# Ledger of designs, part 92: peptides against a protein of PDB entry 6DSZ

Target 1, 361 residues: chain A of PDB entry 6DSZ
Amino acid sequence: NYVVTAQKPTAVNGCVTGHFTSAEDLNLLIAKNTRLEIYVVTAEGLRPVKEVGMYGKIAVMELFRPKGESKDLLFILTAKYNACILEYKQSGESIDIITRAHGNVQDRIGRPSETGIIGIIDPECRMIGLRLYDGLFKVIPLDRDNKELKAFNIRLEELHVIDVKFLYGCQAPTICFVYQDPQGRHVKTYEVSLREKEFNKGPWKQENVEAEASMVIAVPEPFGGAIIIGQESITYHNGDKYLAIAPPIIKQSTIVCHNRVDPNGSRYLLGDMEGRLFMLLLEKEEQMDGTVTLKDLRVELLGETSIAECLTYLDNGVVFVGSRLGDSQLVKLNVDSNEQGSYVVAMETFTNLGPIVDMCV

## One batch from the design tools (peptide; made by RFdiffusion4, then SolubleMPNN)

Design b2_p14_1_s1 (from b2_p14_1, 7 letters changed)
Fold by OpenDDE base, seed 5:
Structure b2_p14_1_s1 (fold): chain B 361 residues (1-361), chain A 14 residues (1-14)
Amino acid sequence: as target 1 above (361 residues)
Amino acid sequence: SLFSEKVDLSKLKL
């Protein structure tokens, strides 16, 4: 009897940082296929708190804090379109993960998008947006008292959406997305009307962006707008201001993940397909009226890590590098470079034993 | 302590 000890998944397919266990705790949440691992970030390192089995591969994992919640809630969507909102509850030594809401958001009709599942949350927690199928944008209104996640679809004329985010600082929930048509790749915005269940014209668009534009980063206030990352260029647009850079160093490998470092959106970590870690910096210009505008964008190479599937800044220069293809890492960003010119030092490495082949016996 | 050394990331090449 080979007790195939069901090896726990080690490949990371998502990570997020926030305040899930309490308002004061800094948490690292790691998705490993069907498993969610919850850590508390401490001065001593990562303390494991709970592991949760999910009924399917985690496709989306996002923390959000509705108005009047003291701590973050967790949205999870599985690859089988099971959605849930989870709350952490501790009572003494008893730790419970409570399902606040759940639902299946699968459509009977629709072409699953080739770029996979995208799930996003409005920064003001008005809705969740899902790109599951070509030509559809699914909306889940966020209501505190609703245990059943109800969703509706809005038709999206743009059939080939590459990436989508909700923008910050918008009166109505506003999406910004990169899409492809026969003329190339473009950026467009839409306001989402919950009342009318339709798109309204968004604040801006940018036609004919870089042909390999692949990621949208929503930038918080005071800058607002979005960063569009391509193979050769990084662009910023907020409706009023456009700025583009084409640093030669990013051409060497495709940027595949990002994470915001500063709450004000001044810095972002970028990871590429070669495991290079970059800092994207938004330089501020303060106007005489006290308004803050983007002066410039810079990209700095920090060093090399495992190939990141996801990145999350923790605190004190520590970054979790979630890897699917290699070992996940805790790395420290240093002010001074080492002898090799790297600002990155590996603190801890988590061995990736490869994909768990679900042997359906 | 993994997080004992304060890294002033503001001094990373801005």
Scores: peptide ipSAE 0.020, ipTM 0.694, DockQ to the pose 0.788; fails the geometry check
Fold by OpenDDE base, seed 4:
Parts: sequence; C-alpha cells; structure tokens
Structure b2_p14_1_s1 (fold): chain B 361 residues (1-361), chain A 14 residues (1-14)
Amino acid sequence: as target 1 above (361 residues)
Amino acid sequence: SLFSEKVDLSKLKL
C-alpha cells in the first residue's frame, strides 16, 4: 500500500495582501487550488502561520475591512459556489480560522459565464458582487450580525461581462464593467440599490472601447474612476476625465493580471502572458483648488518574472508573483536597473511541481 | 517591511 502522500498543490491561482492575522501584521494569503496559505510578511521574509483546507477550489479570495473591524476579514468563494467570510482569531498560541458567515450562492438556472467567476467587494463594504452567470449580478449584502450569507440576483442586460469592479468614492455601490455585444466591447457603470434590488444608471459609460479590453481596475480617490486594460491600449475614465495610451510594448503580449502598489492608486503592477512585469503610473496634476487630477498614464517595463496568475505588492519594493504555469517568486523592485536593463531581482522561488494529475490508480 | 534594504519606492519616478 503505497500511501501516496497527496502532494500539496503548488500552482497558485490567487493571492492577496492585507491585515488578516492582526491590525499590525502584513499578511500574504495564497490560494493553491483548495489550499489557503497564510503568511506574515516580516523583515526576514514570509513566515508561515496557517494552512487552511477549503471545501473546493478557491475561485475568489478578497480581503475587506467592514466599518469597526480592527483587521481584515476574508471572503472566499469556491468554484462550487460555496461562499464564506473568514476571521482569523488568535488566543495565545491557539490559532482559529472562524467562519463568520457562509452560504451557497449557486443558482438553479443560469449559464456559467465563459470568463469564469468574478467576485468583487464594495470598497465601503456595503456588499459583495458576484458575476457567476450570464445576465445576472448576484449581490450579497454585508451585515455584521448575519451568519447566513443571503444573496439576491439583479438582471444584467449585458450578457457578456468580461470584467467588473466596484468603483471608489460612490455614494451608492457602483459597478464598472467591460462587456461585449455584437458591436464590440464597451464600458458601463451601474449603481446598485440594495433597497430596491435593482440597478440604477451609473455615473458614466464608454462605448466602443478596444476590442480586446479585458480588465477593469477601480482607482481609489483622489483620482477615482477606472482603468481599462486592453491588448493595445490602457484607458482611464472617471466620468469627467478620459485618457488613453497605446504603448507599443504592451502589444507584444496580453496583460493578464494587475495589482495596486500605492493605496492611493498612483501605481499598478501589470503582468503579461510572457512573464513581463510592468509598472503603470498615474501622473497627477494638482489644481489650484487642491484637486488632484490625472495628467497622464505611463507604462514602464520593469523586467521579467514567472508568468503571473496573480501579483501582489507586499512592502519595500517586494512583490509576490503567484504563478500557475511556473514557479512563484518573491521579487525585489529596484530603483536602478541592472546591466540588462531590468529593475527586477528574484529573491525567492517557490517550485511549482505542476498539476497533480490524480492518477486514479 | 520585507528585508532590511529599504527601497525608497518614492524614487520610482512618479
């Protein structure tokens, strides 16, 4: 009887950074199929704290901090539509991951979207939004006292949503999404009414964006609005300001992931399908009234890494590159380039042993 | 902060 010790999954399919273990700790959370790994980011590197087995492949993993919580909570959605909100609780040396709320958000009827599961959290923690099925947007209201995640659907007229985010700085929860119709790809916004359980008209829309527009980045205040990433272009829109760039360097390979570096949304890491790492910079202009507006967008090639499935900026120029296809990495961003013109130095590499082919013996 | 060498990210040209 060869006890094949089931090799733990090594391919990364999600990562997030925040303050999950405490208000003071910086954490890296890594999703590896059904496994959640929790690290504390230290001056010496990543310290493992806990590993958690999930009842399914992690499809969404997001940290959020409801008003009056001292630390972040973790939202997880599995590929089988099991949702939970997790809390880290430490009492001396005893570490517990508490399920604060759970539910199954599967619909009996619906076409699963081809672009997969999208889960987003309102920056003000009013709701979770889920794009699970074509023509539906599922809302989970966030209430502190609710142990049962109740959800409702709002009908989306736009059947082919490519990506969706909640915007920052909106009086009502507002989504921004890229969708495709027979005329091309477009960006639209909707306000989400929890009371009426419907969409209201959002603050802006942009018809006929780039045909390969694939990602929405919600930009924090003071800029607000969203960045739309395509194959050939990067655009910004906030209702009042529109700006587009088409740097030739991004055309070489599709950008597949992003992560915000600065809390104010001044910089973003971008990863492409060739493992190139870019910095997207939002250049600010300060108006005479103290209002900050977007002056320009700039993209800089930093260097090469493993092909990122996900990126997360940690601290002090250190980035975790979560890879599904290759080895995950901790990399350091430098101010000065090396002799090859790279600003990226690999610090640590985490071997990816590939997909565990369940050989049914 | 990971590792003692402070990268002053403010020097990444904004």
Scores: peptide ipSAE 0.020, ipTM 0.691, DockQ to the pose 0.585
Fold by OpenDDE base, seed 2:
Formats: structure tokens, sequence, C-alpha cells
Structure b2_p14_1_s1 (fold): chain B 361 residues (1-361), chain A 14 residues (1-14)
């Protein structure tokens, strides 16, 4: 009996930051295939708190805070369509991860989307949205008293959704998505009616965006709206304001991940397929009536890291770079560049031993 | 301390 000590997975496939252990603690949560690692961010670095084994590969991992919760809850969806909502509970020295709700959201009918699973949460915590299958949008209503996650499908006319997010500041839950049709790529919005279980017309649309538009970033108030990231361009739209930039530097490699730095949506980290780290900046203009509008967009190259699968800004200029292909890193953003013109300094590196190739011998 | 040096991120290329 060869006890093959199953090497723990080291490749990162997701990361999130928030207040999961308490309202005061800043946490880093890392998904490594079937493993969830929970850290507290401290002045001394990352303190490990708990490792949790999941019944499947983690496909979606999102923190959210329902109205009247003191700390964030964790939504997880596995690649086998097992959904759960997790709560951290500490009682003295005893640490428990409690399942608040669970369910299987697999459909008997549907083509799994080639671009994989997308899971999103409404900023007001009214629902979870899932793009699992082409032509379907699955909704999980968020109810505090329901231990069983119930879902329903709404038909999407747009069969090829590239990315989708919930918008901020909407009276009804509103999605914004990039989709492809025979004419190109487009951006559209829909309101989601929980009552009628249907889509209503959203506040805006933008037809004929960049052909390689691949990501939607929902922008919080006061700006609202969304950022659309392409291969050659970055665009902002909120229904009233449209702005596009085409910085030559982003054409060199595809942007593959993003993370919001400021709670007000003034800055975002962007990572590309070459491991370049950028800052996207939203320049504000204050109007005489006290309204805040977007004046301009700017992109700045910060430096180079491992190729990010996911990014999360922690605090004090520290960023976690979750890598699937390379070593994950903690990096520091500096105000001043080093001798090579980089604003990025590696603080810690986490060796990636690669995918466990199950060599079936 | 990894986080002891406060970086004024408002000065990062603004």
Amino acid sequence: as target 1 above (361 residues)
Amino acid sequence: SLFSEKVDLSKLKL
C-alpha cells in the first residue's frame, strides 16, 4: 500500500478579500482546487486561520454581507454545481465553518458554457446570479431563513455571454454583460424581476463594442455604471456618460484579471497574460450641483509579477497575486520606482509545484 | 512588519 502522500494543491484558481472571520479582521481567502485557505492580514503578514476541504473544485468564491450581518458570508460554487453559503464562527479557541445554506444548482438540460462558470452577487444582496449554461441565467434569491438554496432560470436571448456583473445603485437588481453575436460584441443591461422571474429592459446598452471586449467591472457610486475591458480599449458607460481610451501599452498582452483598490471605485488593479500589473484610474469631476462625473480614464504600468489568475488588494499598498501558472506572491506597491522603473516589490513568494499530473500509470 | 511602512497610495502616479 503506497501511501501516496497526496501533495496539497499549490496552484491558485481564486482569491477574495473581506471581513469573514470578524467585522474588524481583514481576511484573504485563497482557492486551491478543492482547498479553501483562510488567512488574517496582519502587520506581520498573512496569519493562517483555517484550511477547509470542499467537495469539488471551487469555481466561484465571493464574499457578501447581507443586511444586518456583522461580517461577510462566503458563497462557494463548485465545478459540480454544489452551492453553499459559509459562515465563520469562533467560540473561544474553537473555529468552525458553518454551512448556512446549500444546494445543487445543476440543470438536467443545458449546454455548459465554453467560457466556464460565472457567479455574481447583487451589491444589495438581493440575489446571486449564475451563468452556467448558454441561453440561461440562474437566479438564487437570498433569503436569511432558507437553509436550502433554491434557484430558477431566466432565458437569455443572448446565447454567447462573455462576462456579466450586477450594477451598483439600481432600484431593481440589474445585470450588465458583454455578449457576442454574428455582428460582433455588445454590452447590454437587464433588470431581474424576482417576482415575475423574468428580465425587464435595463437602463442602457452599447452595441458594437471592441471585438475582443472580455471583462465587465461594475463601478460603485458615485460614478455607477461599468468598465468594459478589451484587447485594445478600456471603456466606461453608465447610461449618461460614455468614455473610451486605447492606451498602446495594453495591446501588448491581454488583460485577464482585475481588482478594485478603492471602495469608491477610483482605482483598479489590472493583470495581463505576461504578468504585467497596471493601475486603472478614474479621474473625477465635481459638478456645481455636487454631482460627481467621470472626467477621464488613465492606465499606468506599475511593474511585473507572476501571471495572475486573480488579484486582490489587501491594505497599505500590499497586493496578493494569485497565480495558477507560476508562484503566487505578496507584492508591495511603492510611490517611488526602483532602479528598473518598477513600482512593484515582491515581499513573499509561494512556490507553485504545478498541477498534480495524475500520471495514471 | 510587512505592513508597517504606510504607502500613501494617493501619490501612486496620480
Scores: peptide ipSAE 0.022, ipTM 0.709, DockQ to the pose 0.748
Fold by OpenDDE base, seed 1:
Structure b2_p14_1_s1 (fold): chain B 361 residues (1-361), chain A 14 residues (1-14)
Amino acid sequence: as target 1 above (361 residues)
Amino acid sequence: SLFSEKVDLSKLKL
């Protein structure tokens, strides 16, 4: 009887940074198929705290802080549509991961989207949004006392959603999404009425964006709005201001992931399919009334890493590069470039043993 | 803060 010691998965399919273990601790959470790894970010490096087995492959992993919580909660959705909200609780040396809420959000009828599962959380923690099936947007209301995650569907007229986010600074929960129709790709917004369980008209739309527009980044206040990333262009829109750039350097490879560096949304890391790491910068213009507007967008090449599936800025110029295809890395961003013009130095490498093909013999 | 050397990325005047 060969006890095939089930090799621990090494391919990273998601990562997030926040304050999960305490209000003061900075955590890195890593999704590796069915495993969640929890680290504390220390001056000495990543300290492992706990590994958690999940009920399936992690498809969505997001930290959020409801009003009146001292630390972040973790939303997880699996590829089998099992949803949960997790809390970290420590009592002396005893460490527990508490399930605050759970539910299955699978529909009996629906076409699973070809672009996979998208899960998003309203910045004000009013709801979770899920794009699981074409022509449907699933809403999970967030209530403190709700142990059972109940969801409802809202019909989307737009059948081919590419990416979707909740916007910041909206009176009602507002989604911004890229979709494709026979005329091309477009950006639209909808307000989500939790009461009426319907969409209302959002604050803005942009028809005929770049044909390969693939990602939406919601920008926090004071800028607000969204960034739309394509193959050739990066655009900003907030309803009042539109700005587009087409830096030649991004045409070489498709940008596939992003992460916000600054809480105010002034900088973002971008990773492409060749393992190039970029910084997207939002330049501020202060108006005479004290309002902050976007002056310009800039993209700078930082260097090369493993091909990122996900990126997360930790602290002090350290970035975790979560890779599915290669080794995951901790990298340092430097102010000065090396002799090769790179601002990136690898600090630690985490060997990816590749997909464990479960040979069902 | 990870690692003792403070990198002020605000000084990344790229």
Scores: peptide ipSAE 0.020, ipTM 0.676, DockQ to the pose 0.664

Design b2_p14_1_s2 (from b2_p14_1, 5 letters changed)
Fold by OpenDDE base, seed 3:
Structure b2_p14_1_s2 (fold): chain B 361 residues (1-361), chain A 14 residues (1-14)
Amino acid sequence: as target 1 above (361 residues)
Amino acid sequence: SLFSEKVDLSKIKF
């Protein structure tokens, strides 16, 4: 009897921070292939709470808080297009992960997009958006009483979407996306009509962005708008304000992940393919009318980490570096640099044993 | 404690 000790997956393919276990707890959620790990962030470190098997590789993992919910809910989409909304429930010592809603969102027809699955949630929790297939945008309306996740498709004229996000501060749910056509890469916005199940013209567009523009970051109010990250440039646009920077330091390696540090969107962590960790800073200008506008963008090198698949700021300068290719890390950001000029100190390292192929025996 | 030292990220001098 070979006890095949099923080696637990160690490669991280997603991470999120929020208030999932309670309204007060700060949680780190880590996706490791088919496994979800839930931690509470404490002054002493990460306390493990629960591990959950997802019956499929986690492709999307996002926390969101609908109006009237006391804590965050978790949206998960698997690589097999199984969608669910999960709730954490504790009753004394009993811990349950409750499925609030579920559904399969696979289409019978469509070309799976080469850039993979993208899942996004409207900041006002009106809908979930999914880019699964070329030329389609799938919408899951968020209805509190619906245990079945129903979805519909809207046709997208832009066949080659690179990245997409919902914008903040929009009367209607509004997506911002980078797409490629024969003329180059562009940024466009669409309003999503739930009623008509169609796109309306969005507030702005930016044609002919950088050829390697790869990521969209939706910026919260008061700034609003979006950041577009390329190989050579970082641009901001909100319909009224445009600003671009081309810091030479980002040309050395492709930025592959980001995470918002401040709730107001003034700072973001950026990770590249060489394991460099950056801070992107949005400098504010307060206008005489009390409006806040973007004055400038700045990028600063913090230091080096494992190659991040995902980043999440926890609290008190602590960052979780989720790595697929290397060891995941808890790192501390310091005010002062060390002797090597780094602001990053590794606090804890989580050994990555490589890709565990779930051999379903 | 992993979080014993308060880091004010607003004071990170670049």
Scores: peptide ipSAE 0.019, ipTM 0.653, DockQ to the pose 0.903
Fold by OpenDDE base, seed 2:
Structure b2_p14_1_s2 (fold): chain B 361 residues (1-361), chain A 14 residues (1-14)
Amino acid sequence: as target 1 above (361 residues)
Amino acid sequence: SLFSEKVDLSKIKF
């Protein structure tokens, strides 16, 4: 009887940062297959607080703060379509992870999307959106008193959604998405009516974006709008302003993840399939009327890391690089480059033992 | 300390 000590998963498939344990704590939450690890970011490093076993592979993990909550709540969706909203509670030394709400959001009919599960939260916490199946957008209304997560579907005419986000600063919840049709890839927006359970026409669209456009970043106010990342180009659109750049450096490897550095959306980290780390910068121009517009976009190579599955900026130039293929890292961003032109220094490395191959021996 | 040196990312020379 070989007691195969089940090795804990080490490959990271998601990470988020926020204020989950308290309003004051900065947390790093790491998804490792069925395991959630919760850390507090301290001056000394990452302090482990709790590990949570989930009833399935974590497919979506997002922090959000409903109105009147002092700290963030955690939305999790598993690959088996189990959804929950989790709250951290501490009473003295006793730590509890409380399920505020749960539900199964699986449909009896639907083609699972080839690009997998996408889960997004409205910045104003009005709803959760889920792209689970082709031609459907699932909505979970966020209601504080509801312990049972109820969902409904809206039919999406665009069958091949590549990525989707909720936009900021919209009167109604508004999604922005990249989709593919026989003519190429396009960007479209829809308003989501909770009342009518339908899409209304969104504020803008952009037909015929780059053929390899793969990611949408929702930009907060004052800029608003979205960034669309492709293989060769990065574009910004907010309905009124359009700007595109095609920096040659991004053509070398596909950008696969991103994370916002500044709350106002002035800077983003980008990671590519070669483990290169970039900074995307939004240059502002203040107009005479006090409006802020986008002047320019810039991309700067910071250095190299493990191949990121996910990135999260913590604080003080520290970035967590969550890796599925390699070792996860804490890295420091420096003001000045080293002799090799790198602004990145590895601070800590977390060994990835590889995929748990269920060797059924 | 992870935070012993304050990095002002606004001063990254791009």
Scores: peptide ipSAE 0.020, ipTM 0.670, DockQ to the pose 0.850
Fold by OpenDDE base, seed 1:
Structure b2_p14_1_s2 (fold): chain B 361 residues (1-361), chain A 14 residues (1-14)
Amino acid sequence: as target 1 above (361 residues)
Amino acid sequence: SLFSEKVDLSKIKF
């Protein structure tokens, strides 16, 4: 009887940073297939707090803070469409992860999207949005008293959504998405009516973006709007201002992940398929009326890491590089480059033992 | 903050 001790998953498929254990604690949460790992970020490094087994592969993992919550809640969606909202509770030495709400959001009818599951949360915590199936946008209203996650579908005319986010600073929940049609790729916005369970016309659109536009980044105030990342270009749009750059350096490899460094959206980390780490900078211009507008976009190469599936800035120039294909890393961003021109130094490496082939025996 | 050495990312000169 070979007790094949099921090797713990080591490949990272998601990571998030926030205040999950308390308002004061900085946490790193790592998704490794069905496993959630919770760490506290300390001066000495990552302190493990708890591991949680999930009922399926984690497909979406997002922290959010509803109005009047002291700490972040965790939304998880599994590949089997099981959704839950988790809260960390500590009472003395006892640590509990409680389920505040749960539900299954699978539809019996629909074509699963080829680009996979997308889950997003409205910045004002009014709803969760899910792109699970082509031509459908699923909405989960967020209500504090609701222990059962109920969802409804809105028909989306755009069948081939590439990426979608909720925008910041919108009176109504507003999505921004890249989609493909026979004419190319485009960006569109919709307001989401919870009351009418329909889309209304959004504040702006941009037709004929770059053919390989693949990611949407929602930019917080004061800038607002969105960044669209392609193969050759990075574009900012907020309805009033449009700015595009085409830095030659990003053309060498496809950018596949991003993470916001500054709460105001002034800087973002970008990772590509070669393990190159970039900084995207939003340069501000202060107007005479006190409004802040985008002056320019800049991209800078920081160095090389493991190929990132996900990135998260922790604090003090430390970044967690979650890798599916290679070893995950803690890296330090330095002010000065090394002799090779790199601003990145590996601090810790987490061995990836390769894909757990779930041998369905 | 992770690790004692403070990094001001605004000072990264490219």
Scores: peptide ipSAE 0.017, ipTM 0.639, DockQ to the pose 0.741
Fold by OpenDDE base, seed 4:
Structure b2_p14_1_s2 (fold): chain B 361 residues (1-361), chain A 14 residues (1-14)
Amino acid sequence: as target 1 above (361 residues)
Amino acid sequence: SLFSEKVDLSKIKF
C-alpha cells in the first residue's frame, strides 16, 4: 500500500489579510483548494500558525468583524455551498479553529451562475450576500447567537450579474452590481431589506458602462461609491460624482484582481492576466467645508509579478501575490523605480507545483 | 527581514 501522501495544494485561489488570530496580530489567510493556511505577518516574514482542511474547495473567504468582536471572524463558502463562520481561539498553547456557525446554502432549483460564486459581506456586518444562481441573491443575516446560518433568497430581475459588492456608508445594506442585458453592461444598486426580504431601489444606477466591465470595488468613506473596472476603462460613481479614465496601458491585458491598500480607499492594487501590477490612485479634493471629493483617478504601472488570482496588501509595502497559474510571491513595493522602471521587488516565492490532479483511483 | 525596510507608502505619490 503506497500511501501516496497526497501532495498539498499549492495553487492559490484566495487570500485575505486581517486580524484573525488576535486583535493585534496581522494575519495572512491563504486558500489553496480545500486547504486554509493561516499566517502571522511578522517583521521576519510569514509565520505559519495553523492549517485547516475544509470539506470542499473554498470558493469564498472573507474576514469580517461584527460589532463587539475583538478580532475578525472568517466566513468561508465552499464550492459545494457549505457555509461557515470560523473563529480562532487560543488557550495557552492550544490553538483551535472553531465553527461559530454553519449551514448549507444550496438551492434545489437554480442555474449556477457562469461567473461563479460571489460572496460579499456588508461592511457593517448586517448580512452576507451570495450570488450563487442566476436571478437570485441569497442573504445570510448575521446574528451573534445564530449557530445555524439561515439564508433566504431575493429575486434579482437582472439575471446576468457579473460582479457585486456591498457599498460603504449606507443606512441600509446596499449592493452595487454590474450586470449584462441585451443592451450591454450596466451598474445598478439595491438596498436590501432584511425585514421585508426584498430589494428596494438603491441610491444610483449607471446604464451603458463599458461592455467588458467586470469588477466592482466598493470604496470606503469619505469617497463612498464604487469603482467599476473594465478592459479599457476605470470608472468611479457614488451617485453624485461620476469620473472615468481610459488609460491605454490597461488595454493590453484584462485586470482580474484588486486589493485595497489604504483603509480610506485612496489606493488599490490591480493585477492583470499578464502579471502586471498596477496602482490605482484616487486623488482627493478637499472642499472648503471639509468634505472630500474625488478629483481624479490615476493608474500607474508598478511592475510585474506572477499572474495574480488574488492580491492582498499586508503592511510596509509588502504585498502577497496569490497565484493559481504560477508561483505565489511576497513582493515589496518601492518608492523609487529600479533601472527597468519597476517599483516591485520579489521578496519570497512560493513554488506552485500545479493542479493536484485528483487521480481518483 | 521581510519587513525591515520601512517603505512609507503614504509618500508614494505615483
Scores: peptide ipSAE 0.020, ipTM 0.659, DockQ to the pose 0.767

